# Ledger of designs, part 8: peptides against a protein of PDB entry 7K3S

Target 1, 60 residues: chain A of PDB entry 7K3S
Amino acid sequence: MEELSGKPLSYAEKEKLKEKLAFLKKEYSRTLARLQRAKRAEKAKNSKKAIEDGVPQPEA

## One batch from the design tools (peptide; aimed at target 1 E42 K43 K45)

Design b2_p13_7_s1 (made by RFdiffusion4, then SolubleMPNN; from b2_p13_7, 4 letters changed)
Fold by OpenDDE base, seed 4:
Structure b2_p13_7_s1 (fold): chain B 60 residues (1-60), chain A 13 residues (1-13)
Amino acid sequence: as target 1 above (60 residues)
Amino acid sequence: PEVNPNPKEIEVP
């Protein structure tokens, strides 16, 4: 790990970074859950099209 | 790029 060679952050700066990190973690989890739902929905659409194009309608 | 579902906990030192 490269030691962050910078001035030590004040207590107030550290608390502000913790708050920003907590917010970013929440938005990441929300976005990840949305992406996983979208991937499942695309797989379900592609599976339905493959069944519809792959069933020869019995000629009446 | 695969989205890592478990980003290692970033701690603020």
Scores: peptide ipSAE 0.113, ipTM 0.751, DockQ to the pose 0.024
OpenDDE base, seeds 1, 2, 3, 5: peptide ipSAE 0.106, 0.101, 0.105, 0.112; ipTM 0.750, 0.749, 0.751, 0.749

Design b2_p13_7_s2 (made by RFdiffusion4, then SolubleMPNN; from b2_p13_7, 5 letters changed)
Fold by OpenDDE base, seed 4:
Structure b2_p13_7_s2 (fold): chain B 60 residues (1-60), chain A 13 residues (1-13)
Amino acid sequence: as target 1 above (60 residues)
Amino acid sequence: PVVNPNPREIEVP
């Protein structure tokens, strides 16, 4: 394992990395919520179609 | 308030 013999990060560099990490966590959570909503909407569409194809229209 | 332990590493604008 190469020791990443990088100079210790300054306080400013650490704060900038914390800000980037907070941003990425927020965008991840937004994307995950969107994906979960899309999956629920797809399941609801498939369930509605299965009810429509499975109920004989009452003949008028 | 979170105090910076090294105030000399803050770029003064």
Scores: peptide ipSAE 0.102, ipTM 0.737, DockQ to the pose 0.009
OpenDDE base, seeds 1, 2, 3, 5: peptide ipSAE 0.089, 0.081, 0.062, 0.093; ipTM 0.732, 0.716, 0.643, 0.728

Design b2_p13_7_s3 (made by RFdiffusion4, then SolubleMPNN; from b2_p13_7, 4 letters changed)
Fold by OpenDDE base, seed 4:
Structure b2_p13_7_s3 (fold): chain B 60 residues (1-60), chain A 13 residues (1-13)
Amino acid sequence: as target 1 above (60 residues)
Amino acid sequence: PVVNPNPKEIEVP
């Protein structure tokens, strides 16, 4: 087990890591929301196509 | 007065 005897992070290094973590959490949440919208849009398209292909058009 | 307990902003490059 290599003891990562890294010097304790300074206050400034800890704040910089908190900022990076906050940024990554924001981008993750944005990407997740985009993915959830895309999946809902695909389901809505597939349901509309299944209704259109399953209803015989009334012969005029 | 809230004294910030560390007055060394070491600019890490």
Scores: peptide ipSAE 0.074, ipTM 0.681, DockQ to the pose 0.008
OpenDDE base, seeds 1, 2, 3, 5: peptide ipSAE 0.072, 0.073, 0.064, 0.069; ipTM 0.690, 0.709, 0.677, 0.686

Design b2_p13_7_s4 (made by RFdiffusion4, then SolubleMPNN; from b2_p13_7, 5 letters changed)
Fold by OpenDDE base, seed 2:
Structure b2_p13_7_s4 (fold): chain B 60 residues (1-60), chain A 13 residues (1-13)
Amino acid sequence: as target 1 above (60 residues)
Amino acid sequence: PVVNPNPKKIEVP
């Protein structure tokens, strides 16, 4: 049986870890939203290039 | 609530 050889975390240490976890979750969500926006912007740039290479210039 | 990720110990004077 692995003895969980650690002093029991105090109430204050547990609250500090909860705060750090809440911060990390917030920064993760912010980063994920930025990544999703960047991927949408990249797809929109690539779709514009695919339209420019696919439209025959009007000869007139 | 604004979570401060690093509460620098407020040095109490």
Scores: peptide ipSAE 0.065, ipTM 0.636, DockQ to the pose 0.014
OpenDDE base, seeds 1, 3, 4, 5: peptide ipSAE 0.051, 0.062, 0.054, 0.061; ipTM 0.632, 0.654, 0.648, 0.621

Design b2_p13_8_s1 (made by RFdiffusion4, then SolubleMPNN; its pose is not in this set)
Fold by OpenDDE base, seed 1:
Structure b2_p13_8_s1 (fold): chain B 60 residues (1-60), chain A 13 residues (1-13)
Amino acid sequence: as target 1 above (60 residues)
Amino acid sequence: ELEEAREKLKEEE
């Protein structure tokens, strides 16, 4: 438990911390959306490989 | 993390 043993934050300090938290939440959401897209793309690649490994490539 | 953000605010005063 971090003891909140310190002077109360000013209004300006609270707003700056709120902006930092809003930024971090936005970057977290962007990273999560990237991870979800990567997982969907991996599933789509695995479904294409399962079709390609079943078809002999014509020797050109 | 939040403590470091508070220390950086004190260095800007």
Scores: peptide ipSAE 0.106, ipTM 0.729, DockQ to the pose 0.011
OpenDDE base, seeds 2, 3, 4, 5: peptide ipSAE 0.096, 0.083, 0.062, 0.098; ipTM 0.735, 0.714, 0.700, 0.728; seed 5 fails the geometry check

Design b2_p13_8_s2 (made by RFdiffusion4, then SolubleMPNN; its pose is not in this set)
Fold by OpenDDE base, seed 3:
Structure b2_p13_8_s2 (fold): chain B 60 residues (1-60), chain A 13 residues (1-13)
Amino acid sequence: as target 1 above (60 residues)
Amino acid sequence: ELEEARRRREEEE
């Protein structure tokens, strides 16, 4: 057990960490949405190719 | 960047 016996963060340090966390959550959601869009586009391309090649699509 | 994150948080409260 790492003792998280750090000094209590000041109010200002807590607010700064909340702002950083809000920023990181926004950038994470933006990146995740981009990744999900890319994966959907790749799946759609692979589906089109597998139909063209006569290969049965593995159901999801 | 950090100020925009602050503003967005203040809009969600």
Scores: peptide ipSAE 0.175, ipTM 0.775, DockQ to the pose 0.018
OpenDDE base, seeds 1, 2, 4, 5: peptide ipSAE 0.120, 0.139, 0.153, 0.113; ipTM 0.719, 0.747, 0.761, 0.714

Design b2_p13_8_s3 (made by RFdiffusion4, then SolubleMPNN; its pose is not in this set)
Fold by OpenDDE base, seed 3:
Formats: sequence, structure tokens, C-alpha cells
Structure b2_p13_8_s3 (fold): chain B 60 residues (1-60), chain A 13 residues (1-13)
Amino acid sequence: as target 1 above (60 residues)
Amino acid sequence: ELEEARKRLEEEE
């Protein structure tokens, strides 16, 4: 059993760790939303290219 | 990561 051989975190220390954790969760959620948007945009580009490759472009 | 955040907090006292 690893004795948690560290002084019990003060109330202020626990709140500072909660704030750091809340910040990291927010940045994670932001990054995940960006990644999901990028994947959706890539799928939408690939589906548009598949439609465009099937339609003869009018020569300008 | 949480342990490093704890260590950095202990170094600030």
C-alpha cells in the first residue's frame, strides 16, 4: 500500500486543483469539438468531390 | 499530470 506520504492538501490547494482541472476539461472539450468539426468538414469535402467528379464541369 | 500539478503547488509555498 503506497502510503499517500504527502501532507493533506489545504482547502485553497484543492480549489486551485479543481480550477486547473476545470480549465483542462474546457480546453479538452474545445479541442475535441475542433477535431469533430474538422472530420465533418473533411467528410463534406470528400462527398462534394465525389459529386463534382460525376458532373462534367461546364468549360468557361 | 495531477501529481505534477500538486508538486508545482507545493513548490509555490
Scores: peptide ipSAE 0.135, ipTM 0.759, DockQ to the pose 0.011
OpenDDE base, seeds 1, 2, 4, 5: peptide ipSAE 0.128, 0.118, 0.120, 0.132; ipTM 0.758, 0.754, 0.758, 0.765

Design b2_p13_8_s4 (made by RFdiffusion4, then SolubleMPNN; its pose is not in this set)
Fold by OpenDDE base, seed 2:
Structure b2_p13_8_s4 (fold): chain B 60 residues (1-60), chain A 13 residues (1-13)
Amino acid sequence: as target 1 above (60 residues)
Amino acid sequence: ELEEARRRRREEE
């Protein structure tokens, strides 16, 4: 058990950590949305290429 | 705790 052996954070330090956490959560969500969009765009490019190459698409 | 600290600060202003 890592001892939480730090001096109790001041109110100002707790608020600063909360703001940093809120910022990091926002940037994580934006990055995840970009990654999901990129994967969808890649799938759509690969499907266009497979149609151009005359490869029968497996019906899902 | 955090919400109570915010309440106290608004009562001191």
Scores: peptide ipSAE 0.171, ipTM 0.755, DockQ to the pose 0.009
OpenDDE base, seeds 1, 3, 4, 5: peptide ipSAE 0.135, 0.158, 0.144, 0.131; ipTM 0.713, 0.760, 0.735, 0.718

## One batch from the design tools (peptide; aimed at target 1 L9 E13 E15 L21)

Design b2_p14_1 (made by RFdiffusion4)
Pose (drawn by RFdiffusion4):
Structure b2_p14_1 (pose): chain A 60 residues (1-60), chain P 14 residues (1-14)
Amino acid sequence: as target 1 above (60 residues)
Amino acid sequence: EEEEAEENVEKYLE
């Protein structure tokens, strides 16, 4: 399910790698997706296809 | 210790 990224890292290095870079990777694809979808749908109501979003965290 | 951990993570990713 998950991917074990970071074998030779100590407790703190691994803590920072998972939590910080995962938050950043999420919010990168997340904010990009919210605005990109709003952009295409508002210019012209087009048939949307796919998005892996599910649980929203009050974001606008 | 946290600053050193961050530097080590940068080196690991390089």

Design b2_p14_1_s1 (made by RFdiffusion4, then SolubleMPNN; from b2_p14_1, 5 letters changed)
Fold by OpenDDE base, seed 3:
Structure b2_p14_1_s1 (fold): chain B 60 residues (1-60), chain A 14 residues (1-14)
Amino acid sequence: as target 1 above (60 residues)
Amino acid sequence: EEKEALEKVEEYLK
């Protein structure tokens, strides 16, 4: 790979890197939202098990 | 290389 360290980035390279950064930020946010949803779902499952052990839920 | 490209983007976005 060409080492970018010493080369001034062209306008097109800057825009491409901005696009990559925006994509990475989007994927980070998506992953974080999935993690938060998973933690909420786990807490909800644990809370439901604690309720079902105390009250027979009527089958829907 | 990706880290350095990101550092350059951050420098150009300041």
Scores: peptide ipSAE 0.204, ipTM 0.772, DockQ to the pose 0.074
OpenDDE base, seeds 1, 2, 4, 5: peptide ipSAE 0.180, 0.201, 0.189, 0.191; ipTM 0.752, 0.766, 0.740, 0.751

Design b2_p14_1_s2 (made by RFdiffusion4, then SolubleMPNN; from b2_p14_1 with E3K N8K E10K)
Fold by OpenDDE base, seed 2:
Structure b2_p14_1_s2 (fold): chain B 60 residues (1-60), chain A 14 residues (1-14)
Amino acid sequence: as target 1 above (60 residues)
Amino acid sequence: EEKEAEEKVKKYLE
């Protein structure tokens, strides 16, 4: 049994931890949305450059 | 199990 080497969190410490967790989940979701948008924008730029270079786009 | 998860999260938020 790993001794949970921590004093039991007070109610106020638990609420502060929940707030920090909610903030981190929000920032994680925002970062994922930014990453997905960046990847889509890169694909769109590469597609535009491929049209400009006269390279036949591989039919997806 | 909940207390272990709380302590793990605390370690990353300190």
Scores: peptide ipSAE 0.178, ipTM 0.750, DockQ to the pose 0.095
OpenDDE base, seeds 1, 3, 4, 5: peptide ipSAE 0.165, 0.162, 0.091, 0.095; ipTM 0.740, 0.741, 0.689, 0.710

Design b2_p14_1_s3 (made by RFdiffusion4, then SolubleMPNN; from b2_p14_1 with E6L N8K E10K)
Fold by OpenDDE base, seed 3:
Structure b2_p14_1_s3 (fold): chain B 60 residues (1-60), chain A 14 residues (1-14)
Amino acid sequence: as target 1 above (60 residues)
Amino acid sequence: EEEEALEKVKKYLE
């Protein structure tokens, strides 16, 4: 394992990296939620097509 | 451990 003998991070640098990490985690969660919503929407579209072929929807 | 994790993150954020 390369010892990451990097220069000791300053407190300010550590906090900046924590902030960047929190931002990336937020963007990841947002992207994951979009993906999950897209998959649910696709499944719902496919399920609606299967229902429309079998049940005349009463016109509202 | 936290410092090594921060250095790994640094490498991708520079």
Scores: peptide ipSAE 0.183, ipTM 0.749, DockQ to the pose 0.103
OpenDDE base, seeds 1, 2, 4, 5: peptide ipSAE 0.175, 0.176, 0.175, 0.150; ipTM 0.744, 0.745, 0.744, 0.709

Design b2_p14_1_s4 (made by RFdiffusion4, then SolubleMPNN; from b2_p14_1, 7 letters changed; failed a check: too like the target's own chain)
Amino acid sequence: KEKEALEKVKEYLK

Design b2_p14_2 (made by RFdiffusion4)
Pose (drawn by RFdiffusion4):
Structure b2_p14_2 (pose): chain A 60 residues (1-60), chain P 14 residues (1-14)
Amino acid sequence: as target 1 above (60 residues)
Amino acid sequence: EEEAEENLKKYLEE
């Protein structure tokens, strides 16, 4: 399911790698997706296809 | 924690 990224890292290095870069990767694809979808749908109501979003964290 | 961040940058450069 998950991917084990970071074998030779100590406790703190691994802690920072997972938590910080995962938060950043999430919010990168997350904010990009919220605004990109709002942009295309508001200009013209088009047939949407796919998005991996599911649980929203009150974000606007 | 600062040392860990520096070491992590080196690891990512590899």

Design b2_p14_2_s1 (made by RFdiffusion4, then SolubleMPNN; from b2_p14_2 with E2K N7R)
Fold by OpenDDE base, seed 3:
Structure b2_p14_2_s1 (fold): chain B 60 residues (1-60), chain A 14 residues (1-14)
Amino acid sequence: as target 1 above (60 residues)
Amino acid sequence: EKEAEERLKKYLEE
């Protein structure tokens, strides 16, 4: 692989990399939001189990 | 690809 490290990026290459970085930032934010939702859901399930172990749910 | 991103970072820090 030619060490491209010395060649200046063209305008088109810079824009393409900005688009890739914007996409990666979006996917990162989406993944963080999923992780935070999962942690909240786990905490809510653990809290619900702690309440449900103390109150017989009416069988529907 | 990573090398092109590192080059872009350098161009944004100048």
Scores: peptide ipSAE 0.197, ipTM 0.762, DockQ to the pose 0.143
OpenDDE base, seeds 1, 2, 4, 5: peptide ipSAE 0.130, 0.169, 0.110, 0.160; ipTM 0.704, 0.738, 0.715, 0.731

Design b2_p14_2_s2 (made by RFdiffusion4, then SolubleMPNN; from b2_p14_2, 4 letters changed; failed a check: too like the target's own chain)
Amino acid sequence: EKEAEEKLKEYLEK

Design b2_p14_2_s3 (made by RFdiffusion4, then SolubleMPNN; from b2_p14_2, 6 letters changed)
Fold by OpenDDE base, seed 2:
Structure b2_p14_2_s3 (fold): chain B 60 residues (1-60), chain A 14 residues (1-14)
Amino acid sequence: as target 1 above (60 residues)
Amino acid sequence: EEEAEKRLEEYLKK
């Protein structure tokens, strides 16, 4: 355990640290939601290609 | 203020 042997943070510094952590959690959640949407879109594209390649073209 | 920022940066670098 590296002792975080720095001076005790003031109340104001602790509140700023909490605000920064809340911001980082919000940006993480936004990025994760974007990544999940991208993965769903990729799966949907791959499924459409597999259906299109499996339909015999009607002979004209 | 700067000390809390430095401590957050140190925590994110470990």
Scores: peptide ipSAE 0.156, ipTM 0.741, DockQ to the pose 0.279
OpenDDE base, seeds 1, 3, 4, 5: peptide ipSAE 0.099, 0.152, 0.143, 0.098; ipTM 0.703, 0.732, 0.729, 0.710

Design b2_p14_2_s4 (made by RFdiffusion4, then SolubleMPNN; from b2_p14_2, 4 letters changed)
Fold by OpenDDE base, seed 3:
Structure b2_p14_2_s4 (fold): chain B 60 residues (1-60), chain A 14 residues (1-14)
Amino acid sequence: as target 1 above (60 residues)
Amino acid sequence: EKEAEERLKEYLEK
């Protein structure tokens, strides 16, 4: 376990780390929203297939 | 900047 270089981070380094943390939190939230959308889309597809298997689609 | 990136990487690897 490399010791976190024992020098205190400068103000600028702390702000840069906060920006990176905000970016990571944003990407996490985006990924979570994609996962939730995918799960909803899968459920909607399964529900649509269950309806389409019971109703002949009019051929367009 | 690189030092802050390395420290962030080390923090995420713990």
Scores: peptide ipSAE 0.177, ipTM 0.744, DockQ to the pose 0.304
OpenDDE base, seeds 1, 2, 4, 5: peptide ipSAE 0.155, 0.157, 0.148, 0.107; ipTM 0.725, 0.725, 0.712, 0.717

Design b2_p14_3 (made by RFdiffusion4)
Pose (drawn by RFdiffusion4):
Structure b2_p14_3 (pose): chain A 60 residues (1-60), chain P 14 residues (1-14)
Amino acid sequence: as target 1 above (60 residues)
Amino acid sequence: EEEEFAKELAEEKE
């Protein structure tokens, strides 16, 4: 399910690699998706296809 | 690059 990224890292290095870069990767694709979807739908109501979003964390 | 970045952050935390 998950991917084991970071074999030769110590406790702190691994802690920072998972938590910081995962938060950043999520919010990168997250904010990009919220605004990109709002942009296309507001200019003209088009038939949406797919998005992996599910649980929202009150974000606008 | 990600492992180097994580090492820098670990050093800052120490």

Design b2_p14_3_s1 (made by RFdiffusion4, then SolubleMPNN; from b2_p14_3, 6 letters changed)
Fold by OpenDDE base, seed 5:
Structure b2_p14_3_s1 (fold): chain B 60 residues (1-60), chain A 14 residues (1-14)
Amino acid sequence: as target 1 above (60 residues)
Amino acid sequence: KEIELAKKLAKEEE
């Protein structure tokens, strides 16, 4: 493990680290978008329930 | 796939 801390990364290793970073950024953005969508869907469900409980059914 | 390739490269340097 100690001999890796002193060697300059090759061009290929630097490109692999960039690919890893791009992947992690993509997965972060995907997870954030999912969380935001879930929070919006929860608010929309709660507002729809409040409308359904607030409409008196017309007595037949 | 990308994480697995990354683990392979890290083992080839050890």
Scores: peptide ipSAE 0.142, ipTM 0.750, DockQ to the pose 0.098
OpenDDE base, seeds 1, 2, 3, 4: peptide ipSAE 0.131, 0.118, 0.116, 0.110; ipTM 0.743, 0.736, 0.732, 0.730

Design b2_p14_3_s2 (made by RFdiffusion4, then SolubleMPNN; from b2_p14_3, 5 letters changed)
Fold by OpenDDE base, seed 5:
Structure b2_p14_3_s2 (fold): chain B 60 residues (1-60), chain A 14 residues (1-14)
Amino acid sequence: as target 1 above (60 residues)
Amino acid sequence: EEIELARELAKEEE
């Protein structure tokens, strides 16, 4: 870990780091979208179940 | 590709 803290990164190393960062941002965005979709699906499922169970939905 | 890039970078840090 100490040998890299003093050397200027080559052009190739900087491009590799940009690619790694782009990948991590893509996977983060994919995971976030999946989480948001899951939360929406859970709300929709709970709403459908409340209608099926005859529970009056609170009027929003 | 992206996993191989991450492994190559980890070998340069060792």
Scores: peptide ipSAE 0.155, ipTM 0.769, DockQ to the pose 0.074
OpenDDE base, seeds 1, 2, 3, 4: peptide ipSAE 0.151, 0.124, 0.143, 0.138; ipTM 0.781, 0.760, 0.767, 0.768

Design b2_p14_3_s3 (made by RFdiffusion4, then SolubleMPNN; from b2_p14_3, 6 letters changed)
Fold by OpenDDE base, seed 5:
Structure b2_p14_3_s3 (fold): chain B 60 residues (1-60), chain A 14 residues (1-14)
Amino acid sequence: as target 1 above (60 residues)
Amino acid sequence: ELIELARELAEKEE
């Protein structure tokens, strides 16, 4: 059992922990937005392929 | 940055 002899975090240590949490929240949000854009782009590519396979080229 | 902030906190507990 590691002693939770947690000396009370200084004001500076608490602010650094808040900065760490803010960074992690930002990177999570960025990654989620990237995933959502990728999923939308995949749907748009699949829709374009379905249109391209469904248009008979006009025989010239 | 995040890892450096983690190291600087660990070095202050020693």
Scores: peptide ipSAE 0.149, ipTM 0.763, DockQ to the pose 0.103
OpenDDE base, seeds 1, 2, 3, 4: peptide ipSAE 0.145, 0.137, 0.143, 0.135; ipTM 0.764, 0.759, 0.770, 0.756

Design b2_p14_3_s4 (made by RFdiffusion4, then SolubleMPNN; from b2_p14_3, 5 letters changed)
Fold by OpenDDE base, seed 1:
Structure b2_p14_3_s4 (fold): chain B 60 residues (1-60), chain A 14 residues (1-14)
Amino acid sequence: as target 1 above (60 residues)
Amino acid sequence: EEIELARKLAEEEE
């Protein structure tokens, strides 16, 4: 284990790191929302294709 | 974990 003998972060450094963390959490949430939307759109496209191909949809 | 990510991001800016 490398000893975490780094200088104690100043108040300003801690606030900068909180800002970076808040930004990264926002971009992560945005990316997850995009992925979930893409999966829903794929399911909707597959459902439309199954109707066009005359495949009986399993009733919901 | 969040504090360790914070340290790595500080080392990349020096």
Scores: peptide ipSAE 0.165, ipTM 0.780, DockQ to the pose 0.116
OpenDDE base, seeds 2, 3, 4, 5: peptide ipSAE 0.128, 0.111, 0.136, 0.155; ipTM 0.768, 0.756, 0.775, 0.778

Design b2_p14_4 (made by RFdiffusion4; failed a check: too like the target's own chain)
Pose (drawn by RFdiffusion4):
Structure b2_p14_4 (pose): chain A 60 residues (1-60), chain P 14 residues (1-14)
Amino acid sequence: as target 1 above (60 residues)
Amino acid sequence: EEEEAEEKLKEYLE
């Protein structure tokens, strides 16, 4: 399910790698997706296809 | 310790 990224890292290095870079990867694809979808749907109501979003965290 | 860990993590990722 998950991917074990970071074998030779100590406790703190691994803590920072998972938590910080995962938050950043999430919010990168997240904010990009919110605004990109709003952009295409508002210019012209088009048939949407796919998005892996599910649980929203009050974000606008 | 956290600053050192971040430096080492940067080197690992390079």

Design b2_p14_4_s1 (made by RFdiffusion4, then SolubleMPNN; from b2_p14_4, 4 letters changed)
Fold by OpenDDE base, seed 2:
Structure b2_p14_4_s1 (fold): chain B 60 residues (1-60), chain A 14 residues (1-14)
Amino acid sequence: as target 1 above (60 residues)
Amino acid sequence: EEEEALKKLEEYLK
């Protein structure tokens, strides 16, 4: 087991860190969902432009 | 990587 170097956290400190972790996980998931949506929107934009330019869409 | 780091940190806080 990697021993966490430091004083053992109190119950109240652990609960406060769990709340911070839950918040960070929520923001991480939100950021990933935004990134994935942006990537899908870029692909859709590029596909629309390829149709407008008369270029055969690369088969997926 | 960030998701795995968050999972490891949760295990140390149990």
Scores: peptide ipSAE 0.184, ipTM 0.762, DockQ to the pose 0.070
OpenDDE base, seeds 1, 3, 4, 5: peptide ipSAE 0.164, 0.175, 0.175, 0.176; ipTM 0.758, 0.750, 0.759, 0.760

Design b2_p14_4_s2 (made by RFdiffusion4, then SolubleMPNN; from b2_p14_4, 5 letters changed)
Fold by OpenDDE base, seed 5:
Structure b2_p14_4_s2 (fold): chain B 60 residues (1-60), chain A 14 residues (1-14)
Amino acid sequence: as target 1 above (60 residues)
Amino acid sequence: EEEEALKRLEEYLK
């Protein structure tokens, strides 16, 4: 069992890790929102194609 | 799973 008895992180080291974590969480949420928007846009494109293929063109 | 790992790390850093 490796003793993770590392010196307790200083308050400043903990705050720096919290800042890095907040940044990573922000980038993750931004990427997830972009992915969800892309998935919704694909569904909307597929639904539009299904509507266009179902409208009989008026004979000229 | 990733959000839970982030929460556990936030709790350890409090």
Scores: peptide ipSAE 0.192, ipTM 0.766, DockQ to the pose 0.062
OpenDDE base, seeds 1, 2, 3, 4: peptide ipSAE 0.178, 0.184, 0.182, 0.174; ipTM 0.768, 0.751, 0.753, 0.741

Design b2_p14_4_s3 (made by RFdiffusion4, then SolubleMPNN; from b2_p14_4 with E11K)
Fold by OpenDDE base, seed 2:
Structure b2_p14_4_s3 (fold): chain B 60 residues (1-60), chain A 14 residues (1-14)
Amino acid sequence: as target 1 above (60 residues)
Amino acid sequence: EEEEAEEKLKKYLE
């Protein structure tokens, strides 16, 4: 048994860590949604440019 | 295991 060299977390410390974790999960999900939206917007811009340049769109 | 996970989480959230 590796002696977990930490003092046991108090109830208040555990609740604070749960709140921080919930916040971080929310910000992570928001960041992923922004990244996915940006990637879709780039694809849409590239598709529009390909139409303007008369280049055959790559088949989907 | 839960306590180790809590200490690991604490290290990233301090």
Scores: peptide ipSAE 0.176, ipTM 0.751, DockQ to the pose 0.094
OpenDDE base, seeds 1, 3, 4, 5: peptide ipSAE 0.168, 0.163, 0.171, 0.167; ipTM 0.761, 0.743, 0.751, 0.746

Design b2_p14_4_s4 (made by RFdiffusion4, then SolubleMPNN; from b2_p14_4 with E3K E11K)
Fold by OpenDDE base, seed 2:
Structure b2_p14_4_s4 (fold): chain B 60 residues (1-60), chain A 14 residues (1-14)
Amino acid sequence: as target 1 above (60 residues)
Amino acid sequence: EEKEAEEKLKKYLE
């Protein structure tokens, strides 16, 4: 048994760490949602360019 | 110190 060296966390310390963990999970989820939106926007730009490059410009 | 607090938290929030 690795003796986890150090005093047991008080109830107040556990609640504070639980709050920090909830905050970090929220910021992580927000960051992932931003990255997923950026990836969708990039895919939409690439699909729009593929449509514009596939239309032969009428020679004037 | 923060990493040890996180490992302790994981053990006591299960």
Scores: peptide ipSAE 0.170, ipTM 0.748, DockQ to the pose 0.135
OpenDDE base, seeds 1, 3, 4, 5: peptide ipSAE 0.102, 0.114, 0.092, 0.101; ipTM 0.707, 0.692, 0.696, 0.712

Design b2_p14_5 (made by RFdiffusion4)
Pose (drawn by RFdiffusion4):
Structure b2_p14_5 (pose): chain A 60 residues (1-60), chain P 14 residues (1-14)
Amino acid sequence: as target 1 above (60 residues)
Amino acid sequence: EEEEEKELAKELLE
């Protein structure tokens, strides 16, 4: 399911690699997706296809 | 790649 990214890292380095870069990767694809979908749907109501979003964390 | 990960981890600790 998950991907084991970071073999030769100590406790703190690994802690920072997973938590920080995952939060950043999520919010990168997250904010990009929220605004990109709002943009296309508001200009003209088009047939949406796919998004991996599921659990929202009150974000606008 | 393992060296890059260590460098990046160190930057995140700073």

Design b2_p14_5_s1 (made by RFdiffusion4, then SolubleMPNN; from b2_p14_5, 5 letters changed)
Fold by OpenDDE base, seed 5:
Parts: sequence; C-alpha cells; structure tokens
Structure b2_p14_5_s1 (fold): chain B 60 residues (1-60), chain A 14 residues (1-14)
Amino acid sequence: as target 1 above (60 residues)
Amino acid sequence: EEEELRKLGRELLE
C-alpha cells in the first residue's frame, strides 16, 4: 500500500485546479489560432507579391 | 503520476 504521502485535495481545490487547467487550455487554443492565422497571412502576402511582380503595369 | 499531480496541484493553489 503506497501511502499517498500528500494531503488529499479538497473538492474546492480540485475545482480550482480544473478552472486553472481550463484557462490554460483556452489560452493555448487562442495562441495556436493566432499562429495559424499568421501563417495564412504570410502565405497570402507572398502570393500578392508574386502577382504584383508578375503584372507589367501598362504605361498610360 | 498521481502524487506528482497532487504536488503540482498544491504549488498551483498557493
């Protein structure tokens, strides 16, 4: 029998931990979504430069 | 594993 050498977490402590974990998961998901948007925006900027460098502006 | 989660749990609750 491994004596669980730590005071058992109260119900309130367990709920506070779940809230902290939920917050961290939310901030992780927000950061990941920002990173994915940044990568898409970079690709869109590179494609616009490729179009702008490939269209001879007609001399008027 | 469970004991380490309890330790981390206590440190995060201080």
Scores: peptide ipSAE 0.148, ipTM 0.754, DockQ to the pose 0.226
OpenDDE base, seeds 1, 2, 3, 4: peptide ipSAE 0.144, 0.142, 0.113, 0.101; ipTM 0.748, 0.748, 0.725, 0.718; seeds 3, 4 fail the geometry check

